# Peptides against a protein of PDB entry 3JWR, part 326

Target 1, 323 residues: chain A of PDB entry 3JWR
Amino acid sequence: TRELQSLAAAVVPSAQTLKITDFSFSDFELSDLETALCTIRMFTDLNLVQNFQMKHEVLCRWILSVKKNYRKNVAYHNWRHAFNTAQCMFAALKAGKIQNKLTDLEILALLIAALSHDLDHRGVNNSYIQRSEHPLAQLYCHSIMEHHHFDQCLMILNSPGNQILSGLSIEEYKTTLKIIKQAILATDLALYIKRRGEFFELIRKNQFNLEDPHQKELFLAMLMTACDLSAITKPWPIQQRIAELVATEFFDQGDRERKELNIEPTDLMNREKKNKIPSMQVGFIDAICLQLYEALTHVSEDCFPLLDGCRKNRQKWQALAEQ
Target 2, 298 residues: chain A of PDB entry 3JWR as posed
Amino acid sequence: TRELQSLAAAVVPSAQTLKITDFSFSDFELSDLETALCTIRMFTDLNLVQNFQMKHEVLCRWILSVKKNYRKNVAYHNWRHAFNTAQCMFAALKAGKIQNKLTDLEILALLIAALSHDLDHRGVNNSYIQRSEHPLAQLYCHSIMEHHHFDQCLMILNSPGNQILSGLSIEEYKTTLKIIKQAILATDLALYIKRRGEFFELIRKNQFNLEDPHQKELFLAMLMTACDLSAITKPWPIQQRIAELVATEFWEQGDQVGFIDFVCTQLYEALTHVSEDCFPLLDGCRKNRQKWQALAEQ

## One batch from the design tools (peptide; made by RFdiffusion4, then SolubleMPNN)

Design b2_p25_8_s4 (from b2_p25_8, 17 letters changed)
Fold by OpenDDE base, seed 3:
Parts: structure tokens; sequence; C-alpha cells
Structure b2_p25_8_s4 (fold): chain B 323 residues (1-323), chain A 25 residues (1-25)
């Protein structure tokens, strides 16, 4: 395609120029081409291209394929969300100095997972999928959408001309796919809530050890969630804009719940409850986000900007809630 | 069942957050 030709021929700017090591990064001003260039840079600077012998054209095609398999009519869970998740992962690995704590296969898997974790997202949550009796709900009992996302990821990875993992041995391939699957499934917040207590307890007791395979898996899951939720850590103007996108998508779901399911939506999904957004954001930060970024900062102090951003946004949302 | 428990926990948490938000408003 012309798009592929343009991307493959383009000079890829440095990570410094692209600012993709910044936790404060915003994609709002970037073209689709620039997001793809950023993605190439992430793979390159993490040594994934070199270490796994990726062909440049194949990587370009894969990136464009991933981007194409996000829906354009979804307000939040689109390519830009996946891209921002991957950028946060990149920043956590580089600026957060987590890279040296992980294997190359784990890094490869995490980056692929971050980019792929919401593939073909339909702008509705698992609860909606279940209640609407969607065909996917017949295939999977738990983490329905996350299983679908992984299936889409696997489909793309195996598509002709998109096989960025062709340079891996069979064992490396299996390991990578296992980690990708686990990482994508970990983005189900239900699983996060289930597992986070173990992670926090390990941190609290100073028993956290990445050399333990189980703890490694647990950490990768927590890191995925931290990147997936990283919008809450962004500078306030960025946070507000992203929150509007999230609210738009949630309200669209609520509207569909009314129309298609004849159900009154929860406050989170209820357009009529827009005035509750600030207080709900505070609740979300307190219930879900703060402890995660605190724990992540204990693993690597260089991740502090995520925690700091979360705290600052809590203050901003609280101020709005008090008006 | 462990996944159902986690899902229920999420729902309870979100419900509690919503209730707290409603009470704070």
Amino acid sequence: as target 1 above (323 residues)
Amino acid sequence: DEYEAARQMLEDLLGAAAAAAAAAA
C-alpha cells in the first residue's frame, strides 16, 4: 500500500526528538504516520529489531496492521489508546529503568501486548458483552474481550508479511506468546483486583523478587495495568481531554444499554450523571490507581513521575468535585 | 469461579466507588 511504502521509506526520528521517553508524552498532535514512526523507534531502541532480526518492512506492515484493526468509531479504546499504552511501557522501560530488570523476550512480549491489548475493541465492556449475549460471550466465560484481543493479536502475528516473530526459535516464540497472552489478559481489571493484593504484600514485606518466575509474571501483569491506566498520570490538560474521551465512550455504552438492552446504565455509563465524573475519578484513583503506582515506584523509583502525576490529577479532580 | 469472584470484586469496588462519589456530591 501507499501507506506502507511511505512508512517504510521514512526516516525514523530519535526517541529524544519524538519525546517517547517522557511520562508526560501526548499523542494529540501526532499524525498516524508519526505514531507509527514512534512505534518503530520503540522497537529499535529496545533492541528488539536487532535481537530478533526483524525485517523493517515486516515491522512496518505489522504496525499498520495493528493500527488498522482498531476501530475508528470508538472514542477511547482505539489505536491511540494502544499507542499511548505502548509509549508508557516504553517510558517505564527506559526512563523508569525497568528494561534492565526484564529479559528481551519479556520486553518484546510487553511491547507487542501493549500495542495489541485492545485490538478490535467495540467500545463496550465485558459486562455489556455478557448482557447482550454477544457471540463472544459464548466462546469465553471470563475476560471475554481480552481473549478476543489476544486472538486478534495472534491472527495479525501469523498473517502473511506481518510475522515480526519469524526470527525467534520455537521455544522463544512459545515463551513470547505465553507472555503476550498473560499480559493482554492481565488488562482485565477484574484480574488486576484479584491479583494486586499479592503484589502489594510482597512489596510491603520487602519480599518482592523478580527472579521468582511467579513474581515475574505478577509484575508483568501489574506493569501492563499501570501502562493501560497511565492516562490518569498525564499532565492535567492531557488528563482532562482523555477523561472526556473515556466518558464519551462510557456514555455511548450507556446509551446502547438503554436502547438495546432496556437497562438503566450505572452512574459511570450514565450521560445524565456527567456531574459525577470528578468524584468518580477521585474514587477510581483511590480504589485502583494510587496503590499501583506506589508499588511500581517501590520497584523502580524512576517511575515516580507516574505516581506524581496520579496524585496531582487526584487533587485536580477533587477540586472539581468540591465545586 | 475464581474469575467470577474477581469480577464480583470489581463490581463491588466500582459500586462502592460510585456510592462514595454519590455521597461526596
Scores: peptide ipSAE 0.022, ipTM 0.639, DockQ to the pose 0.419
Fold by OpenDDE base, seed 5:
Structure b2_p25_8_s4 (fold): chain B 323 residues (1-323), chain A 25 residues (1-25)
Amino acid sequence: as target 1 above (323 residues)
Amino acid sequence: DEYEAARQMLEDLLGAAAAAAAAAA
């Protein structure tokens, strides 16, 4: 395609030029082409292209395929969300110095997972899918959408001309897919709630050890969640804009819940409760986000900007809630 | 079901955040 030709022929700017190592990064000003260029740079600078012998054209095609399999009519859970998740992962690996704590296969898996973790998202949560008796709810009992996202990821990875993992051995391939699946499933916040206590306890007791395979898996899950939620850490103007996108999508679900399911939506998804957004954001930060970024900062102090951003945004939301 | 318990906890946490907001307003 013309798009592929344009991408494959383009000069890829440096990570410094693209600012993709910055935790404060924003994609708002970037074209789709530029987001793809950023993604290429992430793979290159993480040594994934070289180490796993990726063909440039195949990588370009894969990126475009991933982007194409996000819906354009979804306010938040679209390509830009996935791209920002991946960028946060890249920043955490580089600027946050987590790269040195992980294997190349883990890094490869995390980057693929970050880009793929919401593929074909429909703008509704698992509860809606279940209550609407969607066919996907018949296939999976738990983490319905996350299983679907992984299925889509696997489909793309196996599609002709998109096989970025073709340079891997069979064992490396299996390992990578396992980690990708675990990472995508970890973005289900229910699983985060289930598992975070173990992670926080290990940190609190100073018993956290990445050499333990179970703890490694746990850490990768927590890192995925931290990147997935990283919008809450962004500079305030960026945070506000993203919060509006999230609210839009949630309200759209709430409207559908009323219309299609004849149920009253929760306050979070109730358009009539828009004035409660600031206080809900404070509650979300306190209940979900703060402890995670605190724990991540204990693993790597260079991740502090994420925690700092989260704290600053809490203050901003609290100030709005008091008005 | 541990998953459902976690899901419910998540909903409760998010709901409590909303309720606290409503009470403060």
Scores: peptide ipSAE 0.494, ipTM 0.883, DockQ to the pose 0.472; fails the geometry check
Fold by OpenDDE base, seed 1:
Structure b2_p25_8_s4 (fold): chain B 323 residues (1-323), chain A 25 residues (1-25)
Amino acid sequence: as target 1 above (323 residues)
Amino acid sequence: DEYEAARQMLEDLLGAAAAAAAAAA
């Protein structure tokens, strides 16, 4: 309640002051309150508050509720990750000029999805959840955690005093929820791997058309992944620090796999293989990241800083791998 | 199952990245 009062009464700085339009943005120096203020600014500057008649107090409560439903004992998949994903989305929409290509409902859905996409993350992947025979694995066959994240998102959106979508018509509400669900589910990298070939082929053939509903859905999925992975695009000092957080969480999972499941972890999650991190990062960039940011840059050239950052970090990781 | 195939491909890609890293080391 005191946190809500403080947030609701605070003057929200400009996007320029907060630097939230920058692809090079870092949250390391920001307090939790400042991250919430940044989030308010994102909603405001995307015209979502005005267009959908959001009450300021309700938006503040919703932001704090979302933040509260990320676990503090998870090294990487916490509120700061969600916040950075949303900030990258905001930067891509504004500085990357993707805002002009999307509807207000799509923008609303993407921002909510970015903030919500990892709600109640436990610091373990779908494979761990499945192998541990967790109750969630009985509810969902595929994209187990992403379904859970969406369920958490929906729970918060429907909670008293958190209903930021109350100003929408029934049809707008249904459409928004559909897009949110699709966007959150799209953050499952397995689905990215499944679908990216179609996206890249459309780009390669110069047949990509956002007026096609199927291609629009595909693009929103790719954009979500691009924002979710955007740590790989950050300036090198930021990239290194985030990579350490990711490694910490993966190693924690590996330790749990040994202890709880009696299995040898993969190299990615094996603490004893930390010396392989640089080469693994190069492989990750090549296998997952580069083509995505190349394709995104073809859709909007103003997204080039993401591609450039990814390329620069590949070089840095490669240099470390050669040592 | 297309999902499982994609999941396996992801694991293979991540594993190959690790293997390439090991080969470069």
Scores: peptide ipSAE 0.484, ipTM 0.878, DockQ to the pose 0.468; fails the geometry check
Fold by OpenDDE base, seed 2:
Structure b2_p25_8_s4 (fold): chain B 323 residues (1-323), chain A 25 residues (1-25)
Amino acid sequence: as target 1 above (323 residues)
Amino acid sequence: DEYEAARQMLEDLLGAAAAAAAAAA
């Protein structure tokens, strides 16, 4: 395609030029082409292209395929969300110094998972899918959408000309897919709630050890969630804009719940409760976000900007809630 | 079911956040 030719022929700027190592990164000013270039740079600077012998054209095609399989009519859970999740992962690995704690296969899997974790998202949550009796709800009882996202990820990875993992051995391939699946499934916040207590306790007791395979898996799950939620850590102007996108998507779901399911939406999904957004954001930060970024910062102190950003945004939302 | 318990906890946490918002309004 013309898009592929343009991407494959383009000069890929440095990570410094693209600012993709910054936790404060914003994609708002970037074209789709620039987001694809950033993605190439992430693979290159994490040594994934070299270590796994990726062909440049195949990587370009894969990136474009992933981007194409996000819906344009979804306000928040689109390519830009996936891209920002991957950028946060990249920043956590590089600037946050987590790269040195992980294997190349784990890094490969996490980056693929971050880009792929919401593929073909419909703009509705698992509860809606279940209550609407969607065919996907018949295939999976739990983490319905996350299983679908992984299925989409696997489909793309196996598509002709998109096989970025062709340089891996059979064992490396199997390991990578296992980690990708686990990482995508971990983005179900219900699973985060289930598992976070174990992670926080290990940190609190100073017993956390990444050399333990179980704790490694747990950490990868927590890291995925931290990147998935990283909008809450962004500088305030960016945070506000992203919060508007999230609210738009949630209100769209609420509207559909009323129309299609004859259900009164929760306050979070209720357009009529827009004035409660600031206080809901404070509650969300306190209940879900703060402890995660605190724990992540304990694993790697260089991740502090995520925690600091979250704290600053809590203060901003609190100030709005008091008006 | 541990998953459903976690899901319910998530909903409760999000609901509590909304309730706190309502109380602050």
Scores: peptide ipSAE 0.495, ipTM 0.882, DockQ to the pose 0.469; fails the geometry check

## One batch from the design tools (peptide; made by RFdiffusion4, then SolubleMPNN)

Design b2_p26_3_s1 (from b2_p26_3, 12 letters changed)
Fold by OpenDDE base, seed 4:
Structure b2_p26_3_s1 (fold): chain B 323 residues (1-323), chain A 26 residues (1-26)
Amino acid sequence: as target 1 above (323 residues)
Amino acid sequence: MGFLEGLEIVEAAKKAGITLPTRSLK
């Protein structure tokens, strides 16, 4: 395609030029092409292209395929969300120095997972899918959408001309897919809530050890969640704008709940309750985010900008909630 | 699932009588 030709022929700017190592990164000013260029740079600077012998054209095609399989009519859970998740992963790996704690296969899997974790997202949560009796709800009992996202990821990875993992051995391939699946499934916040206590307790007791395979898996799950939620850590103007996108998507779901399911939406998804957003954001930060970024910062102190950003945004939301 | 979905989980947990661990800056 013309898009592929343009991407494949383009000079990829440095990570410094693209600012993709910054935790404060924003994609708002970037074109779709520039987001793809950023993605290439992430793979390159993580040594994934070299170590796994990725062909440039194949990588370009894969990126474009992933981007294509996000919906344009979804306010938040679109390509830009996936891209920002991957960028946060990249920043955590590089600036946050998590790269030094992981294997190349784990890094490869995490980056693929970050880009793929919401593939074909429909702008509705698992609860809506269940209540609407959608066909996907018949396939999976839990983490319905996350299983679908992984299925989409696998489909793309195996598609002709998109096989970025073709340079891997059979064992490396299996390992990578296992980690990708686990990482995508970990983005179900219900699973995060279930598992985070173990992680926090290990940190609290100073018993956390990345050499333990179970703890490694747990950490990768927590890291995925931290990147998935990283909008809450962004500088206030960026955070506020992203929160508006999230609210828009949730309100769209609430509108559909009224229309399609004949139910009154929760305050979170109720357009008429938009005045509660600030207090809800404070609650979200306190219940979900703060401990995670604290724990991540404990694993790597260079991840502190994520925690600091989260704290600053809590203050901003609290101030708005008091008005 | 990310961001505001966490609030739905919190609400669901409350309805189920489950107290989720929180860390408030208050």
Scores: peptide ipSAE 0.036, ipTM 0.718, DockQ to the pose 0.438
Fold by OpenDDE base, seed 5:
Structure b2_p26_3_s1 (fold): chain B 323 residues (1-323), chain A 26 residues (1-26)
Amino acid sequence: as target 1 above (323 residues)
Amino acid sequence: MGFLEGLEIVEAAKKAGITLPTRSLK
């Protein structure tokens, strides 16, 4: 209540002041209140507040509810990750000029999805959930956590005083929820690997067309992944620190795998293999990241800073791997 | 799901004998 009052009464700085249009943005110096203010600015500057008649207090409450439903004891998959994903989405829409290629409903859905895509993340991956025989693994056969994240998102959107979508028509509401679900599910990297070939081929053949509904859906999925992975594009000092957070969370999972499941963790989650992090990061960049940011840059050349950042960090990780 | 999860997928693909494309679009 006090937090809500403070947020709702605060003057929201400009996007320029907050630097939320920058691909190089870092949240490390920001308080939780400042991250919420940034989030309000994203909704406002994307015209979502005006176009969908959002009440300021409802938006503030919703943001705080989303933030509250991330765990503080998770090293990486917390509110700050979701916030950074949303900030990258905002930067891609504004600085990357993607806003002009999308409808207001698509933009609304993507921003909500970015903020919500990891809700109630437990600091363990889908494989751990399956192997631990967690109840969630009985509900969903694939993308277990992403389905849970969407369920949490829907719960918050329907909670009293959090209904930021109340100004939408029934059809707009249905469309928005569909896109949110698709966007959150798209953050499962297994689905990214499955679908990315189609996207890359469309780009390669110069056949990519956002007016095609299927290609639009595919693009939104790729854009979500690009924002979710955007830590790899950040300036080296930021990237290195984020990589440490990711490693911490993975090592925590590996420790739990040993203790709770009596299994030897993979190198990625093995604290004893921390010396392999640089080479693993190079492998990740090459196998997952580079082609995505190349393709995104082909859709909009103004997204080049993401590709450039990824390339620079590959060089830095490669140099460390050679030591 | 975040950053290093991609590495698990890469590792899983390698174990399954699947080569993930790493080539540039250019």
Scores: peptide ipSAE 0.039, ipTM 0.732, DockQ to the pose 0.594; fails the geometry check
Fold by OpenDDE base, seed 3:
Structure b2_p26_3_s1 (fold): chain B 323 residues (1-323), chain A 26 residues (1-26)
Amino acid sequence: as target 1 above (323 residues)
Amino acid sequence: MGFLEGLEIVEAAKKAGITLPTRSLK
């Protein structure tokens, strides 16, 4: 395709030029081509291209295939969300110095997972899928969409000309897919809530050890969630704009819940309760975000900008909630 | 799961009587 030719022939700017090492990064000014270039840079600077012998054209095609398999009519859970999740992962690995704590296979898996974790997202949550009796709800009892996202990820990885993992041994491939699956499933916040207590307790007791395979898996799950939710850490103008996209998508779901399911939406998905957004954001930060970024900062102090951003945005949302 | 899906989970947890930890590690 013309898009593939353009991407494959383009000079890939440095991570510094692209600012993709910054926790404060914003994609708002970037074209789709530039987001793809950023993604190439992430793979390159994490040594994944070299270490796993990725062909440049195959990587370009894979990136474009992943991008194509996000829906354009979804306000938030689109390619830009996946790209921002991957960028946060890259920043956490580089600027947050987590790269040195992980294997190359784990890094490979996390980056693929971050880019793929919401593939074919429909702009509705697992609860909607379940209540709508969608065929996917018959296939999976829990984490319905996350299983679907992984299935889409696997489909793309196995598609002709998209096989970025072809340079891996069979054992490396199996390991990578296992980690990708676990990482994508970890983006189900229900699983996060279930597992986070163990992580926080290990940190609190100073018993956290990445050499333990179980604790490693737990950490990768927490890191994925931290990147997935990283919009809450962004500078306030960016945070506000992203929150509007999220609200738009949730209100669209709420409208569909009324129309298609004949149910009254929750406050979160009810456009008539837009005035509750600030207080809900404070509640979300307190219940979900703060402890995660605190714990991540305990693993690597260089991740502090995520925690600091989250705290600053909490104050901003609180101020709006008091008006 | 998106930003606000977390809020549904928080609300669901509240309805189920599950207290989500809100305290800082510090």
Scores: peptide ipSAE 0.034, ipTM 0.716, DockQ to the pose 0.559; fails the geometry check
Fold by OpenDDE base, seed 2:
Structure b2_p26_3_s1 (fold): chain B 323 residues (1-323), chain A 26 residues (1-26)
Amino acid sequence: as target 1 above (323 residues)
Amino acid sequence: MGFLEGLEIVEAAKKAGITLPTRSLK
């Protein structure tokens, strides 16, 4: 395609020029082509292209295939969300110095997972999928959408001309796919709630050890969640705009719940209760976000900007909630 | 799942009478 030719022939700017190492990064001013260029830079600067002998054209095709398999009619869970998740992962690895704590296969898997974790998202949550008796709800009992996202990820990775993992040994390939699956499944916040207590306790007791395979898996899951939720850490103007996108998608679901399922939506998904967004955001930050970014900062102090951003946004939301 | 999706879990926990730990590990 012309798009592939344009991407493959383009000069990829440095990470410094693209500012993709910054935790404060915003994609709002970037074209789709520029987001793809940023993605190439992430793979390159993490040494993934070199270490796993990726062909440039294959990587370009894969990126475009991933982008194409996000829906354009979904307000939040689209390519830009996946891209921002991957950018936060890149920043955490580089600026947050987590790269030195992980293997190249783990880094490869996390970056692929971040870009792929919401593939073919339909703008509705697992609860809606289950209640609407969607065919996917018959395939999976838990984490319905996350299993679907992984299936889409696997489909793309195995598609002709998209095989970015062809340079891996059989064992490396198996390991990478295992980690990708675990990372995508970890983006189900229900699983985060279930598992986070173990992570926080290990941190609190100063018993956290990345040499333990179970603790490594747990950390990768927490890191994935931290990147997925990273919109809450962004500078206030960026945070507000992203919150509006999320609210739009949730209100669309709420409207469908009324129309298609004949149920009253929760406050979160009720457009008539938009005035509750500030207080809900405070509740979300307190219940979900703060402890995660505190724990992550304990693992690597250079991740502090995520925690600081989250705290600052809490204050902003609290001020709005008091009005 | 995005950041507002966590609110659904928080609300579900509240309805179930489950108090989620809030704030500082310190």
Scores: peptide ipSAE 0.040, ipTM 0.727, DockQ to the pose 0.584

